Peptides against a protein of PDB entry 4Y8H. Designs and how they scored, part 49

Target 1, 222 residues: chain A of PDB entry 4Y8H
Amino acid sequence: TTIVGVKFNNGVVIAADTRSTQGPIVADKNCAKLHRISPKIWCAGAGTAADTEAVTQLIGSNIELHSLYTSREPRVVSALQMLKQHLFKYQGHIGAYLIVAGVDPTGSHLFSIHAHGSTDVGYYLSLGSGSLAAMAVLESHWKQDLTKEEAIKLASDAIQAGIWNDLGSGSNVDVCVMEIGKDAEYLRNYLTPNVREEKQKSYKFPRGTTAVLKESIVNICD

## One batch from the design tools (peptide; made by RFdiffusion4, then SolubleMPNN)

Design b2_p18_3_s1 (from b2_p18_3, 6 letters changed)
Fold by OpenDDE base, seed 2:
Structure b2_p18_3_s1 (fold): chain B 222 residues (1-222), chain A 18 residues (1-18)
Amino acid sequence: as target 1 above (222 residues)
Amino acid sequence: PPPPVLFWTPEDLAAVLA
């Protein structure tokens, strides 16, 4: 997995690759690693696929209830706190490693969470087996005051570094853009750089390609 | 087979592929 988050001047972008693995096997070539916690709060998940989806759905439901109870729009820091407390309770047994990002009435936010419940903050972040490949791109090209377009490009370039260089990452780039004062823009398969070419040959050979060298008819009835 | 995993670290991947 390669997941990234990048802050820009008016919001935050997250991105992910689309490979799922079971040991050395590619289980899914086009899985979704971006999860909606609330309309304007999204996360990217690494670790156990079921755990990342289940924990984000659980916190998403509780954030909706909290929003209704408080008569307030959901805040990224509330989602962060609920996620970290839940993960800490299970002492890393819930294998969820998350980049959490969003916009709320307090502005734009970007955080990471580890399975044991630790949290980090930054202007750019990467997690997953492709995190070092992604971080090499981020460290080389990140600057302050990125535009939306520059941030999408930087995030997608960082994910591509994971796709090309990490065995645990592959296929496509998914993107979610959360800009202040706008709806979240979920760009499923924003890039599809691994589309297979048309097959030049068929496995359907003409009849008679394999010669019959010998035939023997044996009567098994007397 | 093991459950689907989205490897967290390069070390996790190395451990599974070793």
Scores: peptide ipSAE 0.030, ipTM 0.575, DockQ to the pose 0.602
Fold by OpenDDE base, seed 3:
Structure b2_p18_3_s1 (fold): chain B 222 residues (1-222), chain A 18 residues (1-18)
Amino acid sequence: as target 1 above (222 residues)
Amino acid sequence: PPPPVLFWTPEDLAAVLA
């Protein structure tokens, strides 16, 4: 997995690759690693796929209830705290490593969470087996005051570094853009750089290629 | 079979591949 988050001047972008694995096996070529916690708060997950999905759904449901109860738009820091407390309670046994990002009435936010419940803050972050490949791109090209377009490009380039250099990462780039004052833009398969070429040959033979050598009619009803 | 994993660190990937 390669997941990244990048802050820009008016928001935050997160991106992920689309490979899931079971040991040496590619389980899914086009899995979704970007999860919606709320309309304007999204996360990217690494670790156990079931845990990342389940924990984000659980917190998403609780954030919705909290938002209704408080009559306030959900805050990224509220989602962060709920995730952190939940993960800490399970002492790292829930294998969720998350980049949490969003926009709320307080601005744009980008955080990471580890399975033991530690949290980090940054302008750019990467997690997963491809995190070092992604970070090499981020460290080389990140600057202050990125535009939306520059941040999407930087995030997608960082994910591509994971796709090309990490065995645990592959296939496509998913992106979610959260800009202040706008709806979140979920760009499923924003890049599809690994489209398989057409097979040179087909094993479909014309009907009649295999000759009928013998025919027998057996009555199976007495 | 183990559940699908999205390796969270390079070390975790290395441990599974070892």
Scores: peptide ipSAE 0.027, ipTM 0.547, DockQ to the pose 0.644
Fold by OpenDDE base, seed 1:
Structure b2_p18_3_s1 (fold): chain B 222 residues (1-222), chain A 18 residues (1-18)
Amino acid sequence: as target 1 above (222 residues)
Amino acid sequence: PPPPVLFWTPEDLAAVLA
């Protein structure tokens, strides 16, 4: 997995690759690693696929209830706190490693969470087996005051570094853009750089291509 | 088979592929 987050001048972008694995086997070439916690709060997940999905759904449901109860928009720090307390309670047995990002009435936010409940903050972050490949791109090209377009490009270039150089990463780039004052823009398969070339020939022959040379009916019931 | 994994560290990938 390669997951990244990048802050820009008016929001935050997260991106992910789309490979899921089972040991050395590619289980899914186009899995979704970007999860919606709330309309304007998204996360990217690494670790156990079921745990990342389940924990983000659980916190998403609790954030919705909390938002309704408090009559206020969900905050990224509330999601961060709920996630870290839940993960800490289970002492790393829930294998979820998350980049959590979003926009709320307090601004744009970008955090990471590890399975034992530790949290980090940054202007750019990477996690997963491809994190070093991604970070090499981020450290080389990140600058202050990125535009939306520059941040999307930087995030997608960082994910591509994972796709090309990390065995645990592959296929496509998914992106989610969370800009202040706008709806979240989920760009599923924003890049599809690994589309297989069209098959040169079809091996589907017309019915009857193989002639029946002889037929015999044998009764096998005594 | 093991559950689907989204490798979370380079070391975890190395351990599975060893």
Scores: peptide ipSAE 0.090, ipTM 0.697, DockQ to the pose 0.650
Fold by OpenDDE base, seed 5:
Structure b2_p18_3_s1 (fold): chain B 222 residues (1-222), chain A 18 residues (1-18)
Amino acid sequence: as target 1 above (222 residues)
Amino acid sequence: PPPPVLFWTPEDLAAVLA
């Protein structure tokens, strides 16, 4: 997995690759790693796929209830705190490694959460097996005061670094853009750089390609 | 089969592939 978050002048973007693995096997070539916690708060997940999905849904439901109870738009820091406390309670046994981002009445926010419940803040973040490949791009090209378009490009370039260089990452780039004063823009398969061309060779061998070396007929009837 | 994993570190990938 390669997941990234990048802050820009008026919001935050998160991005992810779309490869899921089971050991050495590609389980899904086009899985969704971007999860909606609330309309304007999204999360990218690495670790155990089921845990990332389940924990984000659980916190999403509780954030909705909290929002209704308080008559307030949900805050990214509330989601962060709820995720952190939940993950800490299970002491890393819930294998969720998250980049949480969003916009709320207090502004734009970008955080990371590890399975043991530690949290980080940054203007740009990467997690997953492709995190080093992504971070090499981020460290090389990140600047202050990014535009929306520059941030989407930077995030997608960082994910592509994971796609090309990390065995655990692959296929497509998903993006979610959360800009202040706008609806969240979920760009499923924003880039599809691994579209397979038509197969140039036949994989069907003619009958008789494997020679019969020996034949034996055994009568099994009395 | 083990659940799908979205590796969180390069070391975790290495451990599964070892």
Scores: peptide ipSAE 0.029, ipTM 0.552, DockQ to the pose 0.558

Design b2_p18_3_s2 (from b2_p18_3, 5 letters changed)
Fold by OpenDDE base, seed 1:
Formats: C-alpha cells, sequence, structure tokens
Structure b2_p18_3_s2 (fold): chain B 222 residues (1-222), chain A 18 residues (1-18)
C-alpha cells in the first residue's frame, strides 16, 4: 500500500494505490483504499482491509449522529479523536493505519493515525509499505502554498513512486480532493497507468474445433 | 488464506516476503 495526504492553499488532497494482497498473492488489482467518514472528511487506509473499512464506517456513523445532535458540520479533529480513542482501546488489535483529511468550519486538516492510537500532524504525510518511495517524492517536490493542481500532481506522483517501487503497491491512483467551500471530489482511478494492451490473439475457439474421432460405450459392471 | 492486507509499513511487507 501507498497512501498520501498533501495540504494545499485552499484544502487537502489524499491519494492511494489500488493493490490488495493476501501474502504473496494480489487479491484485488483495483481495491478502494479511500473511505468517506463524512461528505467533507475522507481517509486513506492501510493495514487489515476489513478493519480499515469497519473502523471508518463506525466512526463515520458516530460522526453523523454527533453532527445531527450538535447541529454542526463534522470536524476532522472530532473524527481523529474518536478514531484514536477507539484504536487505543483495542491496543493495536484493530489493524487500521489511516491518513485522515478534510475540510470543516475551522479550515483544512491532515492527520495520520496508527493502530495503537498514536497520531501525527503534517502538511504532507505518507503511510504503507510504499511510504518511503512516496516520501522521497514528497520531500523532493513539496513546497508551501501549493495550488490544487500542484497538490494533485504531487500526491499522484508520490503514489506512482509506490506503484513502481513497492511490491505491496500497484495498479491505479485514486484521489480525493477536499477544497474549502466546495464538495469533496472523489476521483476513482484518476490514473490507470497499468492498463494492459489488447491481447494480440484470442484463445476462444469455435465449438467443435476438436473433432470427436471415436465413441464407445463400455460396461463397467462385472 | 490470510485476510486481505494493505501493508502498513515496509517492515510488514518484509516480514511476509521472508
Amino acid sequence: as target 1 above (222 residues)
Amino acid sequence: APPPVLFSTPEDLAAVLA
């Protein structure tokens, strides 16, 4: 997995690769690692796929209830705190590693969370087996005051570094852009750099291509 | 079969490949 988050002048972008694995096997070539917590709060997940999905759905549900109860838009720090407390309670047994990002009435936010409930803050972050490949790109090209387009490019270039250099990462780039004053823009398969060319030959033969040369009925009862 | 995993660290991947 390669997941990244990048802050820009008017919001935050998160991106992910689309490979899922089961040991040495590619289980899914095009899995979705970007999860919606609320309309304007999204996360990217690494770790146990079921745990990342389940914990983000649970917190998403509780954030919706909290938003309705308080008559307030959900805050990224509220989602962060709920995730942190939940993961800490389970002492790392819930295998969720998350980049959490969003926009709320207080501005744009970018955080990471580890399975034991630790959290980090940054202008750019990477997690997953491809995190070092992604971080090499981020450290080389990140600057202050990024535009939306520059941040999308930087995030997608960082994910591609994971796709090309990390065995645990692969296939496509998914992106979610959360800009202040706009709806979240979920760009599923924003890049598909691993589309195979059309196969030069088909192995579909017409029925009857192999002739039946002989038929015999044999009694197998003595 | 192991559950579907999204390797969280380079070390997690290394442990499966060892």
Scores: peptide ipSAE 0.366, ipTM 0.876, DockQ to the pose 0.653
Fold by OpenDDE base, seed 5:
Formats: C-alpha cells, sequence, structure tokens
Structure b2_p18_3_s2 (fold): chain B 222 residues (1-222), chain A 18 residues (1-18)
C-alpha cells in the first residue's frame, strides 16, 4: 500500500494505490482505499482492509449523528479524536492505519493515525509499505502554497513511486480532493498506468499441436 | 488464508515475504 496526503493553498488532497494482497497473492488489482467519513472528510487506509473499512464506517455513522445533534458540519478533528480513542481502546488490535483529511468550517486539515491510536499532523504525509518511495517524491517536490493542480500532481507522483518501487503497491491511482467551499471530488482511477495491452499472440493452440508419441488401452474391469 | 492486507509499513511487507 501507498497512501498520501498533501495540503494545498485552499484544501487537501489524498491519494492511494489500488493493490490489495494476501501474502504473495494480489487479492484485488483495483481495491478502493479511499473511504468517506463524511461528505467533506475522507481517509486513506492501510493495514487490515476490513478494519480500515469498518472503523471508518463506524466513525462516519457517529459523525453523522453528532452533526445532526449539533446542527453543525462535521469537523476533521472530531473524526480524528473518535478514531484515535476507538483505536487506542483496542490497543492496536484493530489494524487500521489512516491518513485522515478534509475541509470543515475551521479550514483544511491533514492527519495520520496509527493502530495504537497515535496521531500526527503535517502538510504532507505518507503511510504504507510504499511510504518511503512516496516520501522520497514528497520531500523532493513539496513546497508551501501548492495549487490544487500541483498538489494533485505531487500526490499522484508520490503514489506512482509506490506503484513502481513497492511490491505491496500497484495498479491505479485514486485521488480525493477536498477544497474549501466546494464538494469533495473523488477521482476513482485518476491514473490507470498499468492497463495491459491486448495480447499480441494467443497461446491457445489447435488440438493435435502436441504429437501423441504412444497410445495404450488398459482394461480396468475384471 | 490471512485476510486481505494493505501493508502499513515496509517492515510488515518484509515479515510476510521472509
Amino acid sequence: as target 1 above (222 residues)
Amino acid sequence: APPPVLFSTPEDLAAVLA
């Protein structure tokens, strides 16, 4: 997995690769690692795929109830706190590693959460087995006051570094852009750099291509 | 089979490949 978040001048972008694995097997070539907590609060998940999905849905439901109760738009810090407290309660047994990002009435936010409930803040973040490949790109090209387009480019380049260099990462780039004053823009398969070309040759040979060298009939009835 | 895993660290991946 490679997941990233990048803040820009008017919002935040998160991005992810689309490979899921089971040991040495690619379980899914095009899994969705970006999850909606609320309309303007999204996360990217690493760890146990079911745990990342389940915990984000649980907090998403509770955030919706909280929003209705308070008559207020959900805040990223509220989602962060709820996720952190839940994960801490389970002492790292819920295998969720998240980059949480969004926009709310207080501005744009970007955080990371580890399974034991620790949290970090930054202008750019990476998690997953491809995090070092992504971070090499981020450290090389990140600057203050990124535009939306520059941030999408930087995030997608960082994910591509994971796709090309991390065995645990692959296939496509998913992006979610959360800009202040706009709806969230979920760009499923924003890049599809691993579309296989049509096979130039068929290896389905006609019957009889392999010669029969010898034949024997054995009666197995007494 | 282990559940679908999205490796969280390079070390987690290395541990499964070892």
Scores: peptide ipSAE 0.365, ipTM 0.876, DockQ to the pose 0.593
Fold by OpenDDE base, seed 2:
Structure b2_p18_3_s2 (fold): chain B 222 residues (1-222), chain A 18 residues (1-18)
Amino acid sequence: as target 1 above (222 residues)
Amino acid sequence: APPPVLFSTPEDLAAVLA
């Protein structure tokens, strides 16, 4: 897995690769690692795929209830705190490693969360087995005051570094853009750099392609 | 088979490849 988050001048971008694995096997070539917590708060997940999806759905439900109860738009720090407390309660047994990002009435936010409940903050972050490949790109090209387009490019270039250099990462780039004053823009398969060419030939040969050279009936009761 | 995993660290991947 390669997941990243990048802040820009008016919001935040998250991106992910689309490989899922089961030991040495590619289980899914096009899994979705970007999850919606609320309309303007999204996360990218690494770890146990079921745990990342289930925990984000649980916190998403609780955030909706909290928003209704308080008559306030959901805040990224509220989602962060709920995720942190839940993961800490289970002492790392819920295998969720998340980059959480969004926009709210207080601005744009970017955080990471580990399975034991630790959290980090930054202008750019990477997680997963491809995190070092992604971070090499981020450290080389990140600057202050990124535009939306520059941040999408930087995030997608960082994910591609994971796709090309990390065995645990692969296939496509998914992107979610959260800009202040706009709806979230979820770009499923924003890049598809691993589309296989059309197969030139079929291995389904006509019946009789292999000649029968000799037949014999043998009595085995003698 | 192990559950679907999205390797969280380079070390987790290395442990499967060793």
Scores: peptide ipSAE 0.369, ipTM 0.879, DockQ to the pose 0.620
Fold by OpenDDE base, seed 3:
Structure b2_p18_3_s2 (fold): chain B 222 residues (1-222), chain A 18 residues (1-18)
Amino acid sequence: as target 1 above (222 residues)
Amino acid sequence: APPPVLFSTPEDLAAVLA
């Protein structure tokens, strides 16, 4: 997995690769690692796939209830605190590693969370097995006052570094852009750089290619 | 089979490849 977050002048972008694994096996070539907590608060997940999905859905539900109760738009720090407290309660047994980002009435925010409940703040972050490949790109090209377009490019370039250099990462780039005063823009398969070429030969042989050597009728009713 | 995992660290991947 390679997941990243990048702040820009008027918001935040998160991005992810689309490979899921089961040990050495590629289980899914095009899984979704970006999850909606609320309309303007999204996260990218690494760790146990079921735990990342379940914990984000649980906190998403509780954030909706909290928003209704308070008559306020949900805040990224509220989602962060709820995730942190939940993960800490389970002492790292819930295998969720998250980049949490969003926009709220207080501005744009970018955080990371580890399974034991620690949290970090940054202008750019990476997690996953491809995090070092992504961070090499981020450290080389990040600057203050990024535009939306520069931030999307930087995030997608960082994910591609994971796709090309990390065995745990692959296939496509998903992006979510959260800009102040706008709806979140979820760009599923924003880049698809691993489209397989057409196979040189068809496996569809002419009928009769496999000869029938013997036929038998078996009664299966005793 | 192990559950679907999105490797969180390079070390997690290394442990599966060992």
Scores: peptide ipSAE 0.372, ipTM 0.880, DockQ to the pose 0.670

Design b2_p18_3_s3 (from b2_p18_3, 6 letters changed)
Fold by OpenDDE base, seed 2:
Structure b2_p18_3_s3 (fold): chain B 222 residues (1-222), chain A 18 residues (1-18)
Amino acid sequence: as target 1 above (222 residues)
Amino acid sequence: PPPPVLFGTPEDLAAVLA
């Protein structure tokens, strides 16, 4: 997996690859690693696929209840705190590694969370087996005051570095853009760089293509 | 049993996410 987050002047972008694995097998070529916690708070997940999805759904439900109870829009720091406390309680046994990002009444935010409950903050972040490949791109091209378009490009270039160089990453780039004062823009399969060409030939040959070289009838009762 | 579905390789995830 390669997941990234990039802050820009008016919001935050997250992106992910679309490969899932089961040992040496590609389980799904086009899975979704971007999860909605709330309308304007999204995360990208690495680690155990079931754990990343389940924990984000659980916290998403609790954030909705908290929002209703407090009569306030959900905050990224509230999601961060709920996630880290839950993960810490399970001492890394919930195999979720998350980049959490969003916009709220306090601004735009970008965080990472590890399975043991540690958290980081940054203007750009990468996680997963492809994180070093992604970080090489981020460190080379990140600057302050990125535009929305520059941040989408940087995030997608960083995911592509994982797709090309990490065995645990592959296929497509998914993107989610969270801009202040707008709805979140989920761009499923924003890039599809691994579309196979049309098959030039079929291996389904006509009957009789293989010649019969010899026939013999053997009595098996003798 | 079959290995769990992962977002990442088991060996590389442990090394890079530690």
Scores: peptide ipSAE 0.261, ipTM 0.730, DockQ to the pose 0.453
Fold by OpenDDE base, seed 1:
Structure b2_p18_3_s3 (fold): chain B 222 residues (1-222), chain A 18 residues (1-18)
Amino acid sequence: as target 1 above (222 residues)
Amino acid sequence: PPPPVLFGTPEDLAAVLA
């Protein structure tokens, strides 16, 4: 997996690759690693696929209840704290590694969370097996005051570095853009750089292509 | 049982994330 987050002048973008694995096997070529916690708070997950999905759904549900109870829009720091406390309680046994990002009434935010409940803050972040490949791109091309378009390009270039160089990463680039004062823009398959060309030959033969040369009925009862 | 579905390789996740 390669997941990234990049802050820009008016918001935050997260991106992910679309490969899942089972040991040496590609389980899914086009899985979704971007999860909605709330309308304007999204996360990208690495680690155990079931744990990343389950923990983000659990916190998403509790954030919705908290929002209704407080009559306030959900805050990224509330989701961060709930995720951190939950993961810490399970001492790293929940194999979720998350980039959490969003916009709220306090502004735009970007955080990472590890399975043991540690958290980081940054203007750009990468996690997953492809994180070093992504970070090489981020460290080379990140600047302050990125535009939305520059941040989407930087995030997608960083994910592509994981797709091309990490065995655990592959296929497509998914993007989610969270801009202040706008709805979240989920760009499923924003890039599809691994579309295979049309197969030159079909292996579908007409029925009856193999002739029946002989038929015999044998009695098998003595 | 079959290995769990992962987002990433177990070895790389352990080396980079743990």
Scores: peptide ipSAE 0.257, ipTM 0.719, DockQ to the pose 0.463
Fold by OpenDDE base, seed 5:
Structure b2_p18_3_s3 (fold): chain B 222 residues (1-222), chain A 18 residues (1-18)
Amino acid sequence: as target 1 above (222 residues)
Amino acid sequence: PPPPVLFGTPEDLAAVLA
């Protein structure tokens, strides 16, 4: 997995690859790794797929209840705190590594969370097995005051670095853009750089292409 | 049991996420 987050001048973008694995097997070529916690708070997950999905759904439900109770829009820091406390309670046994991002009445936010419940803050972040490949791109091209378009480009280039160089990453780039004062823009399969061309030849040969070299009839009844 | 579905390679996840 390669997941990234990048802050820009008026919001935050997160992006992910779309490969899931089971040991050496590609389980899904086009899975969704971007999860909605609330309408304007999204996360990307690395680690155990079921744990990332389940923990984000649990916190998403509790954030909705909290929002209703408080009559306030959900805050990214509330989601961060709830995720962190939950993960810490389970001492890293919930294999969720998350980039959490969003917009709320306090602005745009970008955080990471590790399975043991540690949290980081940054203007750009990467996690997953492809994180170093992504970070090489981020460190080379990140600047202050990115535009939305520059941030989407940077995030997608960082994910592509994981797709091309990390065995745990592959297929497509998913993007979610959370801009202040707008709805979240979920760009499923924003890039599809691994669409296989049509096979130029069929290897379905006619019957009889392989010659019969010998034939023997054996009676197996006494 | 079958290996869990991962977002990442097991070896790389252990190295990067441990």
Scores: peptide ipSAE 0.244, ipTM 0.712, DockQ to the pose 0.458
Fold by OpenDDE base, seed 3:
Structure b2_p18_3_s3 (fold): chain B 222 residues (1-222), chain A 18 residues (1-18)
Amino acid sequence: as target 1 above (222 residues)
Amino acid sequence: PPPPVLFGTPEDLAAVLA
């Protein structure tokens, strides 16, 4: 997995690859690693797929209840704190590694969370097996005061570095853009750089290509 | 049992996420 987050002048973008694995097997070529915690708070997950999905759904539900109780739009730091406390309680046994990002009444935010409940803050972050490949791109091309378009490009270039160089990453780039004063823009398969070409030969042979050598009728109602 | 579905390789996840 390669997941990234990049802050820009008026918001934050997160991006992910679309490969899931089961040991050496590609389980899904086009899975979704971007999860909605709330309308304007999204996360990208690495680690155990079930744990990343389940923990984000649990915190998403509790954030909705908290928002209703407080009569306030949910804050990214509230989601961060709830995720951190939950993961820490389970001492890293919940295999969720998350980039959490969003916009709220206090501005735009970007955080990472590890399975043991540690958290980081940054203007750009990467996690997953492709994180070093992504970070090489981020460290080379990140600057302050990125535009939305520059941040989407940087995030997608960083995910592509994981797609091309990490065995745990592959296929497509998903993007979610969270801009202040706008709805979140979820760009499923924003890039599809691994479309398989047309097969040079059909496997559909003419009828009779395989000869019938023998036929037998068997009664099964003895 | 079959290995769990991962977002990442088991070996790389252990090395990079540890």
Scores: peptide ipSAE 0.250, ipTM 0.718, DockQ to the pose 0.474

